Peptides against a protein of PDB entry 3LCN. Designs and how they scored, part 56

Target 1, 96 residues: chain A of PDB entry 3LCN
Amino acid sequence: QYTENLKVIVAEKLAGIPNFNEDIKYVAEYIVLLIVNGGTVESVVDELASLFDSVSRDTLANVVQTAFFALEALQQGESAENIVSKIRMMNAQSLG

## One batch from the design tools (peptide; made by RFdiffusion4, then SolubleMPNN)

Design b2_p26_4_s3 (from b2_p26_4, 13 letters changed)
Fold by OpenDDE base, seed 5:
Structure b2_p26_4_s3 (fold): chain B 96 residues (1-96), chain A 26 residues (1-26)
Amino acid sequence: as target 1 above (96 residues)
Amino acid sequence: SLKEKIEKLKEKIKKKVEEKKKKELE
């Protein structure tokens, strides 16, 4: 029930990764599918690392952990818009 | 199923990554 919002949120997080030139929509969808299919932070990171060796595991872990936190926030009643706004702020800070 | 969708997406992404790497090596 939160999958579509989570995809948007994860996509926003991925958009903040420097020099990440992949199909963000597909990657976001993949991450969400892994999570809703019972993936853990570690297992999802492992899957992503196997595909994107140019991205550090720490960066991938940050993305995946953010996704899990976002899912929990959505389940607790926080709006997707608010979560996206927070991610945008974090993205800006990471580049500053 | 979700499993099938994951595998399909994984394959799509993997292929795209491989193609990019191939182009970089050439």
Scores: peptide ipSAE 0.201, ipTM 0.641, DockQ to the pose 0.941; fails the geometry check
Fold by OpenDDE base, seed 3:
Structure b2_p26_4_s3 (fold): chain B 96 residues (1-96), chain A 26 residues (1-26)
Amino acid sequence: as target 1 above (96 residues)
Amino acid sequence: SLKEKIEKLKEKIKKKVEEKKKKELE
């Protein structure tokens, strides 16, 4: 139900990671797939860590936790547009 | 490759989902 919106949100979060040279849309799709099929924060981070050793586990955990929070927000009626805007602001602050 | 690894995992997940659906119908 919220899968497509969640993919967009996760992609925006991934775009904020410095020197991340992977296909962001593809990785976002994979993260959402893991979540909607019963993944937990820990299990999803473990999967990502096995694939992306150049990114710290803390950074990966931040991405995954953001995805779970975003899913909850979507379920509570918040728009994907608002969530993306918040993430963009956070990305800008972290790089500033 | 990264793509190959992810696609293999996606296929495994797909199979698990199909098996769960089958069991629910039985």
Scores: peptide ipSAE 0.222, ipTM 0.689, DockQ to the pose 0.131
Fold by OpenDDE base, seed 4:
Structure b2_p26_4_s3 (fold): chain B 96 residues (1-96), chain A 26 residues (1-26)
Amino acid sequence: as target 1 above (96 residues)
Amino acid sequence: SLKEKIEKLKEKIKKKVEEKKKKELE
């Protein structure tokens, strides 16, 4: 139900990772796919770590946890736009 | 390539889902 919005949200989070040279939309889609098929924070991080060894596990964990929090927020009625805005602010704070 | 690796994993997930669906029909 919230998969498409979650993809957008995760993509925004991924865009905040410095020196992450991958197709953001594609990776976001994969993360959401793992989550909606029963993935946990730990299992999804393990999968991502196997693919992106140049990214720290802490960074990956932060992305995945954000995705789960975002999913909960969507289920509680928060708009995708609001969630994306929050992530953008966080990204700006980390890079600014 | 990275895309190839991801697609391979996607296929594995797809197979797992299909197996679960098969069990539901039995």
Scores: peptide ipSAE 0.222, ipTM 0.688, DockQ to the pose 0.132
Fold by OpenDDE base, seed 1:
Structure b2_p26_4_s3 (fold): chain B 96 residues (1-96), chain A 26 residues (1-26)
Amino acid sequence: as target 1 above (96 residues)
Amino acid sequence: SLKEKIEKLKEKIKKKVEEKKKKELE
């Protein structure tokens, strides 16, 4: 139900990672796939770390945790638009 | 390639889901 919205949200979060030159939509889809099929923060981070060894585990953990929080927010009735806006603000802050 | 690695993992997940569904129907 929230899969497509979560993909958009995760993609926005990934877009904030400096020097991340992968297909963001594709990676976001994969992250969501892992989550909706029973992944935990730890297991999803492990999978991502095996694929993106140039990205720190802390950064990956931040992305994954954000995804789980976003899913919870969606389930609680918050709009995807609001969540994306918050992430955009956070991305801007992290870049200075 | 990265795409191939991801697709391989996606296929594994899909297979596990299908197997789980099959067991639930039995």
Scores: peptide ipSAE 0.207, ipTM 0.682, DockQ to the pose 0.132

Design b2_p26_6_s3
Fold by OpenDDE base, seed 2:
Structure b2_p26_6_s3 (fold): chain B 96 residues (1-96), chain A 26 residues (1-26)
Amino acid sequence: as target 1 above (96 residues)
Amino acid sequence: MKKEKEEKLKKLKEKIKKLKEELKKK
């Protein structure tokens, strides 16, 4: 299973959000658990939006969509390290 | 501010705990 790698990936994505003051580790864990428990992009975004109203829905959607794409990439054989590297590059370019 | 952060984290941890328990049943 890819839950631990996905947590790392999601954490990296969250780290790119400006002024995000929540505990990244636990938020990442929560996102992954929601996904593993059958969440969809929409339902996970709705949940996160209810908790973190200071973060735009678009930003949250970007994070969640990244998580789903990363999960697919992991399943297709891409390494977590490679995925994280790409996310870091994207974070450096912009997020929001 | 500190209290608010702690409350949010507490809430998040509780939600995480709940989901973990649900997943254990599956």
Scores: peptide ipSAE 0.667, ipTM 0.923, DockQ to the pose 0.814
Fold by OpenDDE base, seed 3:
Structure b2_p26_6_s3 (fold): chain B 96 residues (1-96), chain A 26 residues (1-26)
Amino acid sequence: as target 1 above (96 residues)
Amino acid sequence: MKKEKEEKLKKLKEKIKKLKEELKKK
């Protein structure tokens, strides 16, 4: 199972969203649970959009797609630490 | 504002709890 690693990865991605005023830990957990329960990119984005209307659908889609890519990377043998580092770098670049 | 934020978090926690129960049954 990769759920715990995926929660950390998704939390790192959420931390890069400017002016995000929600509890990152619980939002990350919810995203992972939706994915593990058979959610698709579309269905997960729809759910998040209904809860967080202050965040654009494009931003939510970016987060969700990152989660799916990260899950695939974990399954292919990439370490969670490496994935987190990449996301952190992307967050820093987007804020610059 | 704080009450509404707390209510949203409560709702999220309930959704999480529900999903965890569903997954536990699998």
Scores: peptide ipSAE 0.664, ipTM 0.922, DockQ to the pose 0.771
Fold by OpenDDE base, seed 4:
Structure b2_p26_6_s3 (fold): chain B 96 residues (1-96), chain A 26 residues (1-26)
Amino acid sequence: as target 1 above (96 residues)
Amino acid sequence: MKKEKEEKLKKLKEKIKKLKEELKKK
């Protein structure tokens, strides 16, 4: 399984959201759990939107899609470190 | 504001717990 690495990756993505005041660790865990439980991009976004109405659906969708892409990358053999590095670069370009 | 944040986190933790329990049953 890649859940622990995925949590780290998702947390990094969340950290790039401006003015996001929720506990990143637990939000990341929740996202990963939703995905592992068979969630789709749409269903996970819907769930998150219900909890975090201060964050745009587009931003949430971006986070969730990133999680799915990251999971695929991990499964294809890319290191978590490389994925995190890419996300950090993207975060520097702003997520809001 | 602190109270609201704590309540929200509590809710999130409960949701997480629920999901973990569901996954354990699979």
Scores: peptide ipSAE 0.667, ipTM 0.923, DockQ to the pose 0.765
Fold by OpenDDE base, seed 1:
Structure b2_p26_6_s3 (fold): chain B 96 residues (1-96), chain A 26 residues (1-26)
Amino acid sequence: as target 1 above (96 residues)
Amino acid sequence: MKKEKEEKLKKLKEKIKKLKEELKKK
């Protein structure tokens, strides 16, 4: 299982959201737990949208889809370090 | 604002706790 690595990856993605006013560590943990418990992209986005009305649905969908893609990448043998690096680059480009 | 943020965090922690308990029972 890749839960701990996935939490780090999701936290990195959340850190790229400007003016995100929620606790990143706990939000990342919650997303990973929802996924491990059998959540889909749609169901996880719906849950997050109900909790964080100040964040657009598109932004939440981007975070959740990234989590699912990262899980697949980990299962296919990509390192957590490499995935985090890619997300960090994407965050920097999005802010520019 | 401070109280609202604390309440949201409390709710999130409760949801996390509930999910962890559900996963242990599976």
Scores: peptide ipSAE 0.663, ipTM 0.922, DockQ to the pose 0.751

Design b2_p26_7_s1 (from b2_p26_7, 12 letters changed)
Fold by OpenDDE base, seed 3:
Order: structure tokens, then C-alpha cells, then sequence
Structure b2_p26_7_s1 (fold): chain B 96 residues (1-96), chain A 26 residues (1-26)
């Protein structure tokens, strides 16, 4: 059961998007729901793109791909804290 | 905002959620 950890990780990734005015918690919950119910990168991005007008498809794809990589990392034994830390550093570098 | 509202509507509507999950699994 990695659902709750994945929600936290996806939320951290979303927090790095500039001028993001959506509810991060609800968006993260939705993305994780789609992934754990059989979604692929392509199908989840297509779903999100239909809902988000102010966020580019490339940005959405980056978020979704990060979520899948994070899920694999969790399954391989990496801690949620380490994954969140890496994403936070990437967010900071992107802003610089 | 707009996307959040749409997501909330889906999560609170069983029929809409089922439709989304069917599309995601195609």
C-alpha cells in the first residue's frame, strides 16, 4: 500500500509548478486514483489535459511520469522522505 | 479553480467516475 505516500510525493511535485492556482491535495488525490486503477502515462495525461487549460501538456506529463517513477522507487524500497527531498531540490533548481 | 471543481464533481459522481476509469483502462 503506497497510495498515501504517493499522494504526498505527487503533491510535492505539483507545488513546484509556478502560478498553480488549483487545490494541490485534490489534484494529487485524483492523479494517484487514476494510476492505482490501471492508468498509463498516456491515458492519465490525456485525462488531465482535458481538465487543465492553464497548465501545459508537457508540465502535466512531467508530473505524471514523476509519479510513476516514484511508485517504482517505493516498490524498490526507497523511503517516501527521500523521494520528496529529491523532488523538492528539483523544484528549487527549476525556479533558479 | 476550474480544474479542481471538475475533479470534485467527478469524485462525487459515481457514474462520472466509472466513465473516467473505463477510459483510463482502454
Amino acid sequence: as target 1 above (96 residues)
Amino acid sequence: SAATEKIKEILENKEKLEEVLKRINK
Scores: peptide ipSAE 0.764, ipTM 0.962, DockQ to the pose 0.771
Fold by OpenDDE base, seed 4:
Structure b2_p26_7_s1 (fold): chain B 96 residues (1-96), chain A 26 residues (1-26)
Amino acid sequence: as target 1 above (96 residues)
Amino acid sequence: SAATEKIKEILENKEKLEEVLKRINK
């Protein structure tokens, strides 16, 4: 139900990572796939950490936690567009 | 790059994907 919106949201979050050399869409797709198939924050972070050597565990955890918060927000009625806008602003602030 | 390739391999391999999903749910 929220998979496509969540992919867009996660992709926006990943776009805020400096010097990220991975395919954002593929990574976002993978994260969402793990979440909708029963993954927890911890288990998804563990999986990603095993795959990513150039991205810190803390950064990965931030991305995954954002995804779970976004999913909750979607379930509470917030639009994907609003969530993406918030993340975009957070990305800008983080880099500033 | 490296992580992307690993993810692609998992997504394209049903057996590998099933193994990941089992780990995620442990």
Scores: peptide ipSAE 0.765, ipTM 0.962, DockQ to the pose 0.819
Fold by OpenDDE base, seed 1:
Structure b2_p26_7_s1 (fold): chain B 96 residues (1-96), chain A 26 residues (1-26)
Amino acid sequence: as target 1 above (96 residues)
Amino acid sequence: SAATEKIKEILENKEKLEEVLKRINK
């Protein structure tokens, strides 16, 4: 199981969203919960879209897809630290 | 905020959480 590492990774991704007025830890926990309980990119995005009125569907999809890629990377042996570092760099380079 | 509160409500309500998980798995 990689739930704890995935929570950290998703939290890092969420931290890159500008003007995000939500509890990052709670949102990350929720996203991971949905993923590990059988959610797909589409179904998780649909669920999040119903909750987040001020965040675009594209942004939500980007977060969710990142989570799935991160989970795969963890399963392939990549360290959580490396994944977080990559996301942090991407956040720094992103305009929004 | 609004989304956080909704998430908290779901996580604290077993019935609501079950409903979400059913939707996620459709």
Scores: peptide ipSAE 0.765, ipTM 0.962, DockQ to the pose 0.851
Fold by OpenDDE base, seed 2:
Structure b2_p26_7_s1 (fold): chain B 96 residues (1-96), chain A 26 residues (1-26)
Amino acid sequence: as target 1 above (96 residues)
Amino acid sequence: SAATEKIKEILENKEKLEEVLKRINK
């Protein structure tokens, strides 16, 4: 199972959100929990949108989609370290 | 950290968590 690796990956993605004022570990844990328990991109985004008032739906969708892509990558044999590195680079390149 | 607190409440409450899981599986 990729739960723990996915938490790390999602946490890295969340760390790239400007002015994010939440506990990254808890949010990442929650997102992963929803995904591994049958959530879809849409349903997880809807759930998060109900909890986050200061984060745009688009930003939340980007995080969730990244999580699903990362899960697929893990299942295809890509290392968590490599995925985290790519996300970190994307975070650095992102202008918002 | 309002969202964090809500998440903590959900994670610590079995009934709330079950409700969330039901919603995301609709």
Scores: peptide ipSAE 0.766, ipTM 0.963, DockQ to the pose 0.851

Design b2_p26_7_s2 (from b2_p26_7, 14 letters changed)
Fold by OpenDDE base, seed 4:
Structure b2_p26_7_s2 (fold): chain B 96 residues (1-96), chain A 26 residues (1-26)
Amino acid sequence: as target 1 above (96 residues)
Amino acid sequence: SEATEKIKEILNDKEKLEEVLKKINK
């Protein structure tokens, strides 16, 4: 029930990665697919690391962990809009 | 780019996708 919201959230997180040369929507879709099909932080990061050569494992782990935290926040009643707003602010701070 | 293309290949190949899903659940 949170799949589409989670895709938007993950996409926002990916948008904060500098020099990211991949299709954000496809990557977000893939990450969410893995999560809703039983993936853990570790197993999803391992899968992504096998596909992304130019993105560090730490960066991938940060994205995946954010996705799991966001899922918990959604389940606790926080709106997707609020979560996206927070991530956007964090992205700006990380680049600054 | 390369990672996107790999993801597209997996998403469009039922057998590959099933293998990935089995792997992340091990």
Scores: peptide ipSAE 0.769, ipTM 0.963, DockQ to the pose 0.779
Fold by OpenDDE base, seed 1:
Structure b2_p26_7_s2 (fold): chain B 96 residues (1-96), chain A 26 residues (1-26)
Amino acid sequence: as target 1 above (96 residues)
Amino acid sequence: SEATEKIKEILNDKEKLEEVLKKINK
């Protein structure tokens, strides 16, 4: 029920990674797929780390943790739009 | 790119996807 919203949210988070040269939609889809199929933060990070050589484990962990927090927020009634806005602001702050 | 292509391969291969999901749930 939150799959599509979570994909949008994760995509926004990925968009904040500097020099990210991957298909954001596919990566977001994959992350969400892993999460909704029982993945944990650690197991999903491990999977992603095995695929991404140019992105640090810490960065991947940040993305995955954000996804889990977002899922919880959605379940608690926060709108996807609000979550995306927060992430966008954080991305801007991180970029300086 | 490389990671994207790997993901595409997994998503389009039932056996590979099943293997990943099994690992994720260990």
Scores: peptide ipSAE 0.770, ipTM 0.963, DockQ to the pose 0.816
Fold by OpenDDE base, seed 3:
Structure b2_p26_7_s2 (fold): chain B 96 residues (1-96), chain A 26 residues (1-26)
Amino acid sequence: as target 1 above (96 residues)
Amino acid sequence: SEATEKIKEILNDKEKLEEVLKKINK
């Protein structure tokens, strides 16, 4: 059961998007819901793109791909804390 | 904002959520 950890991880990734005016918690919950119910990168990005107008498709794809990589990392034994730390560092670097 | 409201509507509507999951699931 990695659902709750994945929500935290996806939320951290969303927090790195500049000028993001949406509710991070609800968006993260929705993305995880789609993934754990059989979504693929392509199908989840398509769904999100239909809902978000101010966020580019490339940005959405980056978020979704990160979620899938994070899920694999969790299954391989990496801690949620380590994954969050990596994403936070990447967010900070992208701002510079 | 708008996307958040759309997501909330889907999450709170059983039929809408089922349709999304059918579309997403492979």
Scores: peptide ipSAE 0.770, ipTM 0.963, DockQ to the pose 0.715
Fold by OpenDDE base, seed 5:
Structure b2_p26_7_s2 (fold): chain B 96 residues (1-96), chain A 26 residues (1-26)
Amino acid sequence: as target 1 above (96 residues)
Amino acid sequence: SEATEKIKEILNDKEKLEEVLKKINK
């Protein structure tokens, strides 16, 4: 029930990565799929790291951790719009 | 790009997807 909202949230986080040349929609879909099917931060990061050569592991870990925090926030009643707004602000102040 | 294409291949291959899901649930 949070899948679609989480996809939007993850997509917003991915949009903050400079010089990201991958399809944000497909990457977000994949990350959410892994999370809702029992993945952990570590196992999802490991899977992504095996696929992404040009994106650092730390960057991937940041994206995945954000997704897990967002999922918990959604479950606790926070709106997707509010979560997206927070991520957008973080993206704007990020150094890369 | 390369990662996107790999993801598409996994999503469109039942066997590959099952393997990935097994790995992330170790």
Scores: peptide ipSAE 0.771, ipTM 0.963, DockQ to the pose 0.775

Design b2_p26_7_s3 (from b2_p26_7, 11 letters changed)
Fold by OpenDDE base, seed 4:
Structure b2_p26_7_s3 (fold): chain B 96 residues (1-96), chain A 26 residues (1-26)
Amino acid sequence: as target 1 above (96 residues)
Amino acid sequence: SEATEKIKEILENKEKLEEVLKRINA
């Protein structure tokens, strides 16, 4: 239901990571896949951390937590566009 | 792009994907 919107949202969050050399679309797809298949923040972060060497665990955790918050926001009726806008603003203010 | 490559391998391999999903839910 919210998978496609969540992919867009996660992609926006990933786009805020400095010097991110991975395919944002594929990474976003993977994160959403893990979340909708029962992953928790901890288990998804663990999975990602095992795959990413150049991205810190904290950064990955930030992305994953944002995804879960976004999912909750979507379920509460907030539009994907609004969520993306918020993330974009956060990206502009973030150091990494 | 190492992580991307690993992810693609998982997504393209049913057995690998199933293993990941089992770990995620363990």
Scores: peptide ipSAE 0.767, ipTM 0.963, DockQ to the pose 0.777
Fold by OpenDDE base, seed 1:
Structure b2_p26_7_s3 (fold): chain B 96 residues (1-96), chain A 26 residues (1-26)
Amino acid sequence: as target 1 above (96 residues)
Amino acid sequence: SEATEKIKEILENKEKLEEVLKRINA
């Protein structure tokens, strides 16, 4: 239900990772897919960690946790635009 | 890149995707 908004949000978060050389849209899609299909923070991080060698586990955990918080925020009525704005501000403060 | 390629392989392979979903589910 919130998959498309969540993809946008996760993509924004990923865009804040320095020297990230992966396809942001694909990665965001994958993360959201895992979350909406029953993944937990831990299990999704584990999955991502197995795929990303150049991104720290802490950074991945930060992305995943943000996604879960964003999903809750969306469910509580916060707009995707507002969430993206917050993430953009956080990105400006650097990630990882 | 490498991770993207792996993700593509999973997304394009029903069997692989099912395996991943089984692993990440509680």
Scores: peptide ipSAE 0.767, ipTM 0.963, DockQ to the pose 0.786
Fold by OpenDDE base, seed 5:
Structure b2_p26_7_s3 (fold): chain B 96 residues (1-96), chain A 26 residues (1-26)
Amino acid sequence: as target 1 above (96 residues)
Amino acid sequence: SEATEKIKEILENKEKLEEVLKRINA
């Protein structure tokens, strides 16, 4: 139900990572796939960490946690547009 | 780049994807 919206949300979060040289759409798709197939924050972060050498574990954890919070928000009735707007604002405020 | 290519390989390989999903649920 929320898969496509979550992909958009995760993509927005990834777009906030400085010097990110990966395909955002592909990475977002992968993260969402792992989440909707039973992954936890810890297990998804572990898998991503094994793939991303140049991105810190903390950064990956931040992305994944955001995705889980976003999924919950979607389930509670918040619009994807509103969630994306919040993330975009947070991206603009981020120093790292 | 490297991570993207690895992800692509996983997504295109049923066996690899199944292995990942098993790990993610372990």
Scores: peptide ipSAE 0.767, ipTM 0.963, DockQ to the pose 0.812
Fold by OpenDDE base, seed 3:
Structure b2_p26_7_s3 (fold): chain B 96 residues (1-96), chain A 26 residues (1-26)
Amino acid sequence: as target 1 above (96 residues)
Amino acid sequence: SEATEKIKEILENKEKLEEVLKRINA
């Protein structure tokens, strides 16, 4: 379905986290796995928060919410490329 | 890093993965 595109999108979002010292693609894969297996924003954030000590819960929540919004956008026909572009711009703004 | 390693442990352990999916699944 949209799993592969969603992985790319989540990876782009993770790339915007400052001082992130984790394997981005691997983490993105895990997040998508949780979502496509019935996870909700709350349940996925809870799971991630238990694993990440150096990343705030709010930051994780932002990543997960972005993933769900992206999934909806994909279902509505928006291209993954366009979604990634938007996230990249948001990352730049948050860092600037 | 620590989180990445924990994720790898889960993905490589069927029992752990099943437990995660059970509590995550709505």
Scores: peptide ipSAE 0.765, ipTM 0.963, DockQ to the pose 0.729

Design b2_p26_7_s4 (from b2_p26_7, 12 letters changed)
Fold by OpenDDE base, seed 5:
Structure b2_p26_7_s4 (fold): chain B 96 residues (1-96), chain A 26 residues (1-26)
Amino acid sequence: as target 1 above (96 residues)
Amino acid sequence: SEATEKIKEILENKELLEEVLKKINK
């Protein structure tokens, strides 16, 4: 289902955050859980912001927005592999 | 780290998870 693919996608996005000292797998799982259970960009960001002190709200928002876009892309038929590749390219060109 | 541990706690506690899900659904 989209859930497992989305976890992989979110994990790839999290991997692009410099000096990220959290467990990517668990964080990705949590984000996906919140999204598939009715969370909005704002409400999910608010929840994450309450848990992460060292990661900026903007960074969290970027991750969450990417997840929502990815979910829509999956629903429209785009492959998880293609989405991951795009995110990987974005991570490589990101300034932080 | 701290956030990871908090997440683990929520995921392993049904009551805490339900509270979070209520919050994100306002």
Scores: peptide ipSAE 0.763, ipTM 0.962, DockQ to the pose 0.780
Fold by OpenDDE base, seed 1:
Structure b2_p26_7_s4 (fold): chain B 96 residues (1-96), chain A 26 residues (1-26)
Amino acid sequence: as target 1 above (96 residues)
Amino acid sequence: SEATEKIKEILENKELLEEVLKKINK
């Protein structure tokens, strides 16, 4: 029920990674797929780390943790738009 | 890119996807 919203949210988070040269939609879809199929933060990070050589484990962990927090927020009634806005602001702050 | 292609391969291969999901749930 939150799959599509979570994909949008994760995509926004990925968009904040500097020099990210991957298909954001595919990566977001994959992350969400792993999460909704029982993945944990650690197991999903491990999987992603095995695929991404140019992105640090810490960065991947940040993305995955954000996804889990977002899922919880959605379940608590926060709108996807609000979550995306927060992430966008954080992305802007991180970029300086 | 490389990671995208790997993900695409997994998503399009049922056996690979099942293997990943099994690993994720260990």
Scores: peptide ipSAE 0.763, ipTM 0.962, DockQ to the pose 0.823
Fold by OpenDDE base, seed 3:
Structure b2_p26_7_s4 (fold): chain B 96 residues (1-96), chain A 26 residues (1-26)
Amino acid sequence: as target 1 above (96 residues)
Amino acid sequence: SEATEKIKEILENKELLEEVLKKINK
């Protein structure tokens, strides 16, 4: 059961999007829900793109791909804390 | 904002959520 950890990880990734005016918690919950119910990168991105107008498809794809990579990392034994730290560092670097 | 409201609507509407999951699930 990695659902709750994945929500935290996805939320951290969303926090790196500049000028993001949506509720991070609800968006993260929705993305994880779609993934654990059989979604693929393509199908989840398509769903999100239909809902978000101010966020580019490339940005959405980056978030979704990160979620799938994070899920694999969790299954391989990496801690949620380590994954969050990596994403936070990447967010900071992208802002610079 | 708008996307958040749409997501909330889907999450709170069983019929809408079922349709999304049918579409997403392979």
Scores: peptide ipSAE 0.762, ipTM 0.962, DockQ to the pose 0.717
Fold by OpenDDE base, seed 4:
Structure b2_p26_7_s4 (fold): chain B 96 residues (1-96), chain A 26 residues (1-26)
Amino acid sequence: as target 1 above (96 residues)
Amino acid sequence: SEATEKIKEILENKELLEEVLKKINK
C-alpha cells in the first residue's frame, strides 16, 4: 500500500547523489521491489553493490536505510510529502 | 547507464528476477 509513495521517497534520496548517471525512477522502482519482496538492508545493499560500480557501498547503504526508515514513518502515519521534504533538505545540506 | 541497463534486463527477464528475489531472501 506504500509502494508508490516509497518509490517517490527513494527517488528523492537518489536525486541527492552527485554525478549520478542512472535512471532514478528505474533504480527507485528496483529498490522498492526488493524491499517489498522480503529484502533486508544488507541483502538489498549487496544486490545494488553488484550492479553499481561508480557508487560507493556507503552511499547505497544510506539510500537503502533511508527507504526502510521511510517505510516505518509511513506506517506510523507520516505523509509521503513530509518525508520527501525532509530528504530534500538533507540532500541540500549534504551538498553544502 | 550500465546499472540501469542491468536493472532493466533483470526486470524484463522472469528467471533473472526470480533468482534475485531468492538471493535477497537467503
Scores: peptide ipSAE 0.762, ipTM 0.962, DockQ to the pose 0.780

